Peptides against a protein of PDB entry 9GMZ. Designs and how they scored, part 74

Target 1, 343 residues: chain A of PDB entry 9GMZ
Amino acid sequence: TGFPLELLTRPATERLAYFENYTVAHPRLKEVYEILMRTIAEPAGASFIFVYGASGVGKTTLRLRVEQKLTELALPKLESDRARVPVVGIEAIAPESRYFNWKEYYTRALITLEEPLIDHKFDYGVRGISRDNFGKINVESKVVAPALRRALENALIHRHPDVFFVDEAQHFGKVASGYKLQDQLDCLKSLANMTGILHCLLGTYELLTFRNLSGQLSRRSVDIHFRRYCADSPEDVQAFKSVLLTFQQHLPLAETPNLVDHWEYFYERTLGCIGTLKDWLKRVLSDALDREATTITLKDLQKRALSVAQCQKMFKEIQEGERQLSETEADVQNLRSALGLGA

## One batch from the design tools (peptide; aimed at target 1 L29 K241 T246 Q249)

Design b2_p27_8_s1 (made by RFdiffusion4, then SolubleMPNN; from b2_p27_8, 11 letters changed)
Fold by OpenDDE base, seed 5:
Structure b2_p27_8_s1 (fold): chain B 343 residues (1-343), chain A 27 residues (1-27)
Amino acid sequence: as target 1 above (343 residues)
Amino acid sequence: SRKERLERLLQEAKERLEAGESLPELE
C-alpha cells in the first residue's frame, strides 16, 4: 500500500509531515526492537542497555518506537497511577567545554521527566526548583549539580519509568581524560543503582569505549548491536532494496519515483544506514514540494546527497567500530577456548 | 487532558507501526 492519494491535494507541509512520520519496519530495526523490548521487560538484573551502531542507522527511530510501545502498554494503568511516567528519553548534548556539564544533564532530564501535564506535582525539597505558570520545571542558576542529582533521583523513583533513554550517549565520552570518563560512568551507574531504573544508552560505536573501561558495567549491561546493511550480503542488499521500494511508494508525489533502480547510488551515499537514507529523501522531498514538482529525479537526489568525502569519513568511522566489535568477539572466543569452554 | 494527549500519541504511533510492518517483497 502506498501513501493516501488524498495527500496530493493537501498542503506541502502535510505531505512532508506524512513522510517525516512514516517509518519503514526494516529487518534490522525489527530485530533490535524485539531484543530491546524483551530486555526492558526482563532486564534480569541488568542496570544498563547499550545500543550501538553507525550514525544514521536508525537509533532515534528505534527509541521513538519503543517509547511509543511502552506508553501504549502503560496507558491502562496511568489512570490509576497518575504519578507514573512509562518512559523518559533525553538526548545527550556535546559539551561546549572540555567537561561534561552534569548540571545541564540533570536539569534536562528533570524537565523531560516532569512533563507540564503531570497531575501529581512532587516537591523534591530542593530550593530553586519550581514550576512555571505552564507547569514546566524551572531551575534557578543557583541550584548546584548535587541538588539536581537528588531531585532527579527522587523524580525517577517517584515516576518509576520502565526505562531511561539517553540518545547520543557517546557525548559522555567527550572528556579531557580517560579517568574522567570512568568517573562519569560511575556517576551513571550510581544513578541507575540508587533509583533502580534501567538505563538505555544509544549511540555510535564510541559507546564501545564505555564497555571496555568498566568490567563492572559488562556484568550488568546488555549489549545490542544495531547493524547497517552490508553490500557483501545478498540478504542485506535485498532488504535495502525493499526499503527503497517502500519509501518510493510512500513519497507523496503525483508520479512514483524509481528509487530501486538507483539502489547502488543510494547505498554508496548512505553506507546501508536507513536513517541517513530517510533524511536524504526528506530533503529531496522538501525541495520537490517547494517547486511543486510531480516527481523526484536523479538530479534532485544528487543535489542533496552527502559528498563522497563525507561518506568516506563516515565509512572509516564505521569500519573502525565494526573492527573493534569483531576483535572483541574473537577475544571472547579465545578466552573461552583458553578456559576449556567449548566454542 | 494528559490522557487525551497520550491516547492521540498512541493512535498516531499505531498507525505508523501498521503502515511500516510489511516490507513488500521485491518482485
Scores: peptide ipSAE 0.026, ipTM 0.551, DockQ to the pose 0.046
OpenDDE base, seeds 1, 2, 3, 4: peptide ipSAE 0.025, 0.025, 0.025, 0.022; ipTM 0.614, 0.571, 0.473, 0.596

Design b2_p27_8_s2 (made by RFdiffusion4, then SolubleMPNN; from b2_p27_8, 10 letters changed)
Fold by OpenDDE base, seed 2:
Structure b2_p27_8_s2 (fold): chain B 343 residues (1-343), chain A 27 residues (1-27)
Amino acid sequence: as target 1 above (343 residues)
Amino acid sequence: DREARLQKLLQEAAERLAKGESLPEFP
């Protein structure tokens, strides 16, 4: 079934909002969702989940859908336990300085964890943390990072989320020259251990650097690779075309555009990343609606496409990440073979 | 098996494509 035809008579804002809110249950998203949900339910002593994949593969969409589902599942329990928050999700900010700003991270985490609608006021035991008249957390500039950490630890223990999400977690790896990335990992590990809260770090293949630095993290982490669709796989190509078919049927335009016939061009400019594809189509749809166009043309697509240079850069980053994973898998197989365990 | 589940999902996507049917919306 396509979009509701009544949308054609609605304002451009409603038509765009429909497409923005529309999420395709494509194979790789559904699989990673099921793995992540299962891992959150049964972490088996893991303190961390690493979800890594290409920029624009759909990690943020995955996070939001998991957050929604965990919230829905917790609603019956939240009526009896007003202190509980089922899930907390933040985005790590790229540091302006050479160092990751832990103070800002802790502040944002506290603000996110302490939604104004939470009736149960918690005293964090930290001077300079207060709630306004609307229940919003205010953190005074004088509050130091160690105090904010303690406040966050106490808040996480008290609210007891099933998982703490950190999106764009590769930003933890942005440390000044000479500072050890290990120190950032040890800080996160300590936070997870002190709170007993499962942490899920979502990010690019730069997260693999975190995985390689700590042989101890490997024992306490679950890895989830959110792969793109690959053009060298016939099955992946069919799935990618199926996504294009779905989007073309759900673009609220008078004339259905033929996206599937242009699948190679879409693949060239998205590298098989569905988030990149959706964002591209959103931009093109917005332009079409602004012009009161009946359809989307190839020229409209070309105007909003990523440049070849951008795609080449993104592809190099993907290839490096995929290479690192393949080498790790090969190393494991080689080790198993050397141990006589077979591949 | 995770791989078997993914393969099934990929196959279902191919079947839908062949029929001209959209993938389901994510709930």
Scores: peptide ipSAE 0.686, ipTM 0.973, DockQ to the pose 0.900
OpenDDE base, seeds 1, 3, 4, 5: peptide ipSAE 0.674, 0.680, 0.677, 0.684; ipTM 0.971, 0.972, 0.971, 0.972

Design b2_p27_8_s3 (made by RFdiffusion4, then SolubleMPNN; from b2_p27_8, 8 letters changed)
Fold by OpenDDE base, seed 2:
Structure b2_p27_8_s3 (fold): chain B 343 residues (1-343), chain A 27 residues (1-27)
Amino acid sequence: as target 1 above (343 residues)
Amino acid sequence: SRAERLAALLQEAAERLARGESLPEFP
């Protein structure tokens, strides 16, 4: 099924919004979604879920869809428990300094956790945390990080989300020394343990460096690799083409563009990352709508494509991450062989 | 298994492509 034909008579803003809101249930997204949903439902004593993959693979889309689903599933319970928040999601910020800003992290987490106009005033037990007349949290500058942590711990316990999402979690790893990185892990581990709330860290392959420093987290974490589509896999190529076909049919243009025939060019400039592909097509669609164009041409695509240099940089980062994972798999096989277990 | 589920989803995508059918939308 294609886009609603009525969109062709609608304003450009509505046509663009349709495509922006359209999410393809592509194979890898669907599988990672199912794994993540199952893991959240049955964490089996895990305190952490790590979701890692290339930039632009669709991690943010995954998070948003899980947040929506968890909210829907919680609605019947939220009617009886007005204090409950089903899910909370924040983005970790790149530190301006050599140190991760925990004060900012805790503040953002508190704000996000309390942004729902939750009728129940929660006492955070911390002076300098208040709600305004609109129910928004105000954190005074005098509030120190340890106090904000206690407030967040109390809020997480009281609101009891099924999961706490941290997007761009590789930013926790941006510390000058491995020792300081371990301290960050221990801090997060302590927060998860003290609250009993499952934490899901989403990030790039840089998150693997963070993950590998804590051998103890390995026993209490679930790893989810959100892979890109690989051109060396015939099945992945067919799936990538099926995504192109889907986007082709869901571009609200008078004439359906032939994206599938250009699959190699799309692959070259997206590296098999569907988020990158969607963002590219959004830009091209916006340009086409601004010109009142009936279709999208190869020239329109080329105008908004990532440069070869950008793609080469992204590909190097992907290859390094995929290599690290492959080495880990080889280490497991070597360990099994050394133990006299079949590979 | 996880691998079997992914393989089935990839196969479904290939079949849809062959029929000229879109993948489903995420709800």
Scores: peptide ipSAE 0.670, ipTM 0.971, DockQ to the pose 0.901
OpenDDE base, seeds 1, 3, 4, 5: peptide ipSAE 0.644, 0.657, 0.662, 0.666; ipTM 0.967, 0.969, 0.970, 0.970

Design b2_p27_8_s4 (made by RFdiffusion4, then SolubleMPNN; from b2_p27_8, 11 letters changed)
Fold by OpenDDE base, seed 2:
Structure b2_p27_8_s4 (fold): chain B 343 residues (1-343), chain A 27 residues (1-27)
Amino acid sequence: as target 1 above (343 residues)
Amino acid sequence: SREERLKKLLEEAKERLEKGESLPEAE
């Protein structure tokens, strides 16, 4: 199985689009997908799901796949409930100041919830929120954050999504003080509680700092660690090689490049992160198509690789996150041992 | 209609999902 051979006669834009739209269903992605889908279906009183892992591990791909599946599952219900939105997903923006911009967050969430094509237009009861002739939400600059929050609460209740996704959620934690971090958590917790909508926060290991500050969230949150592939695990190395083989088969080039033979180099420059790998191959494919090349060479790969300095920085961030998780697990084991519960 | 757009998005999504082949075992 590979790319459709007819693509070789198609424009470079179509060939690139094929690869961009192609998703490798690798083991870690499947595992996290199944856990996340199960947790969304049966939250068991949880108000939050935390999905954390390295930058470029594939969190955005995970989100998009879950959004697609939830939308598919909701279709029969959407015929009867035209007001419903099956899923909502936003990306948190990094704060420009020491304060998270809640006004912008609420505005973006409202815009995302209120698709122009929704037949049942919701009245927010808030002055300065309107719809254009196409049904797109417009929020006037005079609308204050508390009013936008109320509008969002009402919209979430009315639209009843199965989950509210917040990607890059570590940006909530980019606040100068622990007190402010707690306030952000309390704000999100209040929003989830007031609406009854399950929130899924996806982010880097910086999200752990945000999660760990709330001992109360531990009872109302589910944690999902989206791990990278580790070179010290034979199973992970095999999975990583299988991903390379799959990408090799799905690069729409006349000659299949041998990516697997270079697995160590791919690992060195991706740290076992499949999103990083895909983005790298996409850049290399684009260059190859622009040159009308029949294949990809090692030189082509080297031209678009992350620098050693970039990889070292990313690796330090990963190691710190993995360390924090390991310490937490060790603390639990130590607590269990101290309680006379077998480790 | 909303339904037609959702169906189209879902068809596009399914086409993207169905292209998610099982990983071949690398030797």
Scores: peptide ipSAE 0.060, ipTM 0.469, DockQ to the pose 0.043
OpenDDE base, seeds 1, 3, 4, 5: peptide ipSAE 0.039, 0.026, 0.021, 0.012; ipTM 0.438, 0.505, 0.428, 0.364; seed 5 fails the geometry check

## One batch from the design tools (peptide; aimed at target 1 T1 P27)

Design b2_p28_1 (made by RFdiffusion4)
Pose (drawn by RFdiffusion4):
Structure b2_p28_1 (pose): chain A 343 residues (1-343), chain P 28 residues (1-28)
Amino acid sequence: as target 1 above (343 residues)
Amino acid sequence: LDEMLEEREEREERYREAVEEFVREAEE
């Protein structure tokens, strides 16, 4: 398999668009996708899905793919329920203030729930907010956050989405004090519990500060770790080399450059994160198509790679996250002993 | 706890099989 040979005659823009739209279902992503889909299909009391992963591992691409896949299920279902959005997805806004702005979050979440059949919803629940009949949801600045949240809860319980996505969930940790971290997530827990809608939170390893704040949150959440490829286990190395081979075979050029020979350098500057690898390869391909190069040289890869300091910070954060998320038999034995079960 | 250990082992086995299949497909 490989890129379509017809693309050679097409201009560089078509090659670049093809490579941008190309995706690889590498084993870690496939496993994480399967777990996430299985858990969304049947939450069973869980009110959170935590997707931990390093920067550039593919959380956003996973969110987008699962959103598209779930949208497919909604079309047959629509024949039964005319007014139902299958999936709602938004990003957490990093606040300019010291603390996360819940009013803006509610505003954006309600705005994202705009549908052409707004007549079916009728009143949102609180005066002061309504569509301006021009396809935009208008909210008043005088509307307080408790009323806006109540309107969001009513809208969510009416529409009943399958899953609610909050991309970049580490921005929830922006607090004005050291004690507000538990309350920041308790608010979302209460919203999810009342609305009966699973809130899937995606973010980097900084999200691990939101892991186990309380036993209630511990039970109301499901942890999904989007692990990067590690050089320690040979199987992961084989997979990383294999991903490079697929990219080597699928980037449009006159002849396929050799990338497996330089797998160590790729791992050095990518730490196994597939998204970081693709971004680098796309940048190199764009640089090469400017000069109409027939192959990729090492010099081209080095020219637009990541700095050593940047990769050092990436590895430090990754090591901290993997250390925090590690699970061993010793922990299971300790829990067994402390529970008084024995053996 | 025993169920968590069994699930972990099953996931590791499935992962190994998926790596082998993926490596084989990548060569094609």

Design b2_p28_1_s1 (made by RFdiffusion4, then SolubleMPNN; from b2_p28_1, 15 letters changed)
Fold by OpenDDE base, seed 3:
Structure b2_p28_1_s1 (fold): chain B 343 residues (1-343), chain A 28 residues (1-28)
Amino acid sequence: as target 1 above (343 residues)
Amino acid sequence: LDALLAERRERERRLAARIAEFVAQAQL
């Protein structure tokens, strides 16, 4: 089914918002979604879930769909338990300094947990954390990181989310010279253990360093690889063409553009990453709507494409991550062979 | 406008049928 045809009579802003909110349920997204939902429902003693994959593969889309679904499933219980938050999701920000800012992380996590819609005031037990008359958290500049951590621990226990999402979690790896990445992992592990809340870290292949550095974290983590589509796989090429076809049907334009016939060019400039594809099509749709154009042309696509240099850089980062995973799989086989379990 | 909309709906139905055939073949 295509877009609602009534959108063609609607303002450009409403047409663009339709496409922005539209999600293609492509095979890799569906697979990772089912694994993630199952793992959240039955953690089996896991404290962490790591979701890693290429930049622009669609990790943020995955997070938002899981957050939506967990909220929908919780709605009947939230009427009786007004203190509960079903899910919390934050984005880890790249520090302006060379070092991860824990004070900023704890502040953002607290602000996100304390949505204005939650009628139940909670006392954080920390001086300098207050709510305004609109229920918004205010954190005074004098509040130190250990006090913010304790406030976050108390808030997570009280709100009891099914999962705590951290998007762009590779930014935890940005440690000061002389500090160990292990200390950052031990801080996260301690937060998960103290609260009893399952943490899901979403990020690039840089998250693989977190898996390898802590054998203790590995025993309490579930790993989910969100793969891109590969051009050397006939199944992956066909899935990618099917995504292009679905986007072609859901672009709210008077004439349906032919995206599928240009699949190789779309693959070249997205590396099989569906998030990168969606963002590209969104930019091109915005330009087409601003011009009151009936369709999208190849020239319109070319104007908003990533440069070859950007694609080459992204491809090197992907190849390094895929290589590290293949080496890890080989190490597992070597370990099995060394244990006498056979290949 | 109604004729263009009807032709578009028919192209979309033919395309949805090809996708359904492909999804059915990929599960075999």
Scores: peptide ipSAE 0.007, ipTM 0.365, DockQ to the pose 0.023
OpenDDE base, seeds 1, 2, 4, 5: peptide ipSAE 0.016, 0.015, 0.000, 0.000; ipTM 0.316, 0.330, 0.205, 0.322; seeds 1, 2 fail the geometry check

Design b2_p28_1_s2 (made by RFdiffusion4, then SolubleMPNN; from b2_p28_1, 15 letters changed)
Fold by OpenDDE base, seed 3:
Structure b2_p28_1_s2 (fold): chain B 343 residues (1-343), chain A 28 residues (1-28)
Amino acid sequence: as target 1 above (343 residues)
Amino acid sequence: LDALLAERRAREEARRKRIQEFVAQALQ
């Protein structure tokens, strides 16, 4: 169907907001969404879900869609259980220092868990944590990381979310010199075990290094690979062209631009990552709306494209991640063969 | 695949026509 035609008479801000809020339900997103929703419903004793894939593949879009769906499914029960939060989602911050800030992580997690709309006051068991008259959490600067951890553990137990999402989770890999990355994993594992809350870590292929360091996490984790579209797969090329066609139909412009005919250029500058594609088109749409343009041109696309050097850097990072996964799959197959199990 | 592409092109042309008709009506 495409965008509502009435948007052509609306302000540029409303047109841009429509496109920003629009999500293409592409095959890889649907597949990963179904696997993730099933795993959250039936974790089978898993304490962790790892969702890894290229930067800009659409992991944040996946998270937000799962959060929306879990919230929708919980609404009938939230009327009776006013203490429950159905889902918690946080983005891990890149540390300003070379070291992950656990105090900041626990503070942000606690603030995110304790939405102002929750009328039920909870005692966190920690001095220096309070709610204002609007239900907003205030954490005093004197509160230390171990106390914030205990407050978060108590809050997670009391609010009992179906899952705790951590986006950009590769930032947990930023450890001080002399500290072990294993200690960070053991800290997260302990939090999941103490609360009984399923943790979903979303991130880049740097999560594979994190995942492989803990043989104990390997036994209690589900892995979900969010793949990009590959140009060597005819099916993936068709899916990518279908995404371009859908975006073409959902750009709120008077003249529908022909994105599909430029599919190779879009692939070259996005590496098959739909998030990168959406962000690029959003920038180009914003520029077109600011000029009151009727359509977008190849020249408009070129002005907002990632440079070849940026794409080459991103591609090397993707190839290294895909290589590590291929080696791991081969190791599993070799182990099965060595055990006399069929492939 | 060719039939699917032809159907997609036909839907896109029909959409372009509807957009042009809507813009023309909104300017009247």
Scores: peptide ipSAE 0.105, ipTM 0.660, DockQ to the pose 0.026
OpenDDE base, seeds 1, 2, 4, 5: peptide ipSAE 0.000, 0.081, 0.000, 0.000; ipTM 0.256, 0.610, 0.218, 0.239; seed 5 fails the geometry check

Design b2_p28_1_s4 (made by RFdiffusion4, then SolubleMPNN; from b2_p28_1, 10 letters changed)
Fold by OpenDDE base, seed 4:
Structure b2_p28_1_s4 (fold): chain B 343 residues (1-343), chain A 28 residues (1-28)
Amino acid sequence: as target 1 above (343 residues)
Amino acid sequence: LDALLEERRKREERYRERIKEFVEEALK
């Protein structure tokens, strides 16, 4: 099992696109995928799902796979209900300004809601929101953030997605000095409550700060930890090697590169994060295709590797996040023990 | 910072295009 051999005769752009679109179904991704899909199907009164893990662990890939599956499952219903959008997904952008731009957030969310349904016209109930000849939403500059919020609320209610994804959601935490992260959370909570739409926030371990800020959010949230592979676990090492083997087979090159023999180097420069690994291999593949190379060498890998300094920084951020989670788990165990509930 | 924002914008655009294509293919 590998890439279609026909790709070797195809343009470099198609070969690169194949690899970009390829997803390794690794154990941690499968586990988190199943938990997330189950939680979306049966939220049990939750308004939020938090998916947190290391940068580059594969959260965006998880989102994409869930969105694809939810869309696939909704297809029979979309034939009868053309207004329905099965899923909405946006990436939160770090504000350039000291303030989170809610106007931009609402605008982007509205645009994302409409792009899948070019032929379906919806009135947002707000003047200055229109569609171009291609069905794309145009928001006039005069439309203020509160009006865009109402438009988004109306759109979400009407289209009733199974979930609203916000990727890179740690960027909500980048608020100006004096603005409370709590206000951002209260705004999101209000949007979820007003629309009845389940929100899934995907992000780094910085999302743990969101859990601690509101005891009310914690009561209405499901938490999913997307763990990296750890080198101290034999099972995790084997899973990581298996991912390397799979990527090796799916690089559309004439000669299969030996990635597995370099697993320690791959681990050193990815910290067990499969997204980081995929992005690295994508860069190396692009270089190889540009040179019309038949394979990838260790030198090609080294040329596109993250620096040791970058890896050290990323590792410190991971360790701090993993520490905070371990403390929380210990606190839960201590609380259970103190309550006379068995460990 | 501008380069990172532009990269994110491009990533979001590619993502939306892929969703659109998937929906269009699935509705055929």
Scores: peptide ipSAE 0.024, ipTM 0.419, DockQ to the pose 0.020
OpenDDE base, seeds 1, 2, 3, 5: peptide ipSAE 0.000, 0.005, 0.000, 0.013; ipTM 0.237, 0.241, 0.277, 0.333; seeds 1, 2 fail the geometry check

Design b2_p28_2_s1 (made by RFdiffusion4, then SolubleMPNN; its pose is not in this set)
Fold by OpenDDE base, seed 1:
Structure b2_p28_2_s1 (fold): chain B 343 residues (1-343), chain A 28 residues (1-28)
Amino acid sequence: as target 1 above (343 residues)
Amino acid sequence: DEWRKRREEEKERYAKLVAETPFETSLR
């Protein structure tokens, strides 16, 4: 199946929006999606899910698809349960200082919850939280983080989402090392325990450093590795080519471009990360639509490709993350040997 | 009344989110 042919007569904005909203359900995305959905349905006493993988692998796409599915499953119950929200999803912000901005985190979470009774609940002791005429939450500078935390705890308890998503969760780890990082973990743990809400942290391999700091979190967490496609695996190469084939069929252009014949160049400049691939194709499509072009060329692709230097930097970060996971496998073998279980 | 309106707007937003985003398997 390709794009709806009627799009060729539509404005460039509608054609671009179609491609932006289109998602390829590639094998790794499907696998991680199924594991994540099962874990959310049956957390087995877990308070945390960690989803880690390369930058641009598609973690945000995964989150959005799970949010969509949880919403679909909750819709019939939302008629009877007027308080329930199916899911809460936020993006963690990179700290401007050595300190994580908890005030901003709680504010963004409250905004995302869009708590209908927020105005009434905050009348009891949190002055300076209001809604504008558009229903957007405004938090005055005078409102302190502990008050926002209590508001968020009450909102989460009342609305009882199936999961709380935090995208770009490696930003919790981008603070001063040591005690302060443990305090952040303890804050998240306390929030999950006080609310009874399952937390899912999505991030890069930098999230592993954060995950490994707390043995107590380790006992109450499920780990999900969102792998990239590897060029040394024939199955992964075939899956990557199939993704290129699907994207070329869903580019709303008069002439279908041949992306598959250039698969090695696409792999070189995406490192097997489908999110990076989609973002690249989106930029190229936008340029083509602006020129009213009938197709895209290799020159159009080259113009919007990541530089070799950018790819080399990204690849080093991936290799470091994959190395840390392989060392963990060796640590498991060492632990088994030390326990007398054999390798 | 305002609470009920906000809740209905939220449901409509969720229903729209479910309906509008194509999710297709590449293996077909």
Scores: peptide ipSAE 0.027, ipTM 0.558, DockQ to the pose 0.087
OpenDDE base, seeds 2, 3, 4, 5: peptide ipSAE 0.013, 0.026, 0.022, 0.007; ipTM 0.365, 0.593, 0.436, 0.348; seeds 2, 3, 5 fail the geometry check

Design b2_p28_2_s2 (made by RFdiffusion4, then SolubleMPNN; its pose is not in this set)
Fold by OpenDDE base, seed 4:
Structure b2_p28_2_s2 (fold): chain B 343 residues (1-343), chain A 28 residues (1-28)
Amino acid sequence: as target 1 above (343 residues)
Amino acid sequence: SAWRREQEERRRRYAEMVADTPFETSLR
């Protein structure tokens, strides 16, 4: 089944919003979603989940779908447990300075966690944290990072989310020294341990540096590799073509474009990353709607494609990450073999 | 009460978030 045909009579904004909100449940997304949902339900003493994969693979989409599902599951309980927040999701911001801004992180986390309309509004015991007239958390500039941490710890304990999501978590690694990176990891670990709240860090393959630096995090973490589709796998190529077919059916245009016939070009310019594909199609759809076009053409696609230089850069970053994972897997296999454990 | 209206609005906002984007896993 394609898009609702009624959309063809709707404003361009509504048609674009439909496609923006549409999610293809592609095999890798479904697999990672199922693993993540199971891990959140049964963390087995884990305090961290790492979800790593290529930029544009769909990590943000995964987060949003899990947040939605956790909220759906919590809805019936909201009347009985009015203090609970089902899930918290934030995006880590690239530091403007050489150092990660913990004050900003704690502030954003606290603002996101402390919903304006939540019941059981409590004092955080921190001067300069208040609610405005709309119930939104306001943090005064005078509040220091340790005080914000205590406020967030208390809020996480009281609100008891099933998981705390941090998207773009590789930004924690953008510190000037490896020493500071370890301190950041220890800080995150301490927050998870003090609150008892499961943390899920979503990011690029740069998150592998976090795994390697903290043997203690590795013991209490679950790793989820969100793989791209690989052109050397016939199954992955078929899955990628199936995603293109699904997107064809869900572009709210009068004439269904033939995207599948151009699958190699789509693969070349997305590297098998479905998020990159969706964002590309969204840009092309927006242009088509602005022109009141009945369909999209290869020329329309070419106008909004990533450059070859951008794709080459992204591909190098992917290959580096995939290599590091392959080396780690080989090391595990070698260790198992050396221990007399079967492969 | 103002409190009841806030709780109803909170439930509505969560319901809207759940309704807006069906994650249909059916690759058919």
Scores: peptide ipSAE 0.377, ipTM 0.834, DockQ to the pose 0.069
OpenDDE base, seeds 1, 2, 3, 5: peptide ipSAE 0.372, 0.332, 0.347, 0.359; ipTM 0.831, 0.814, 0.808, 0.814; seed 5 fails the geometry check

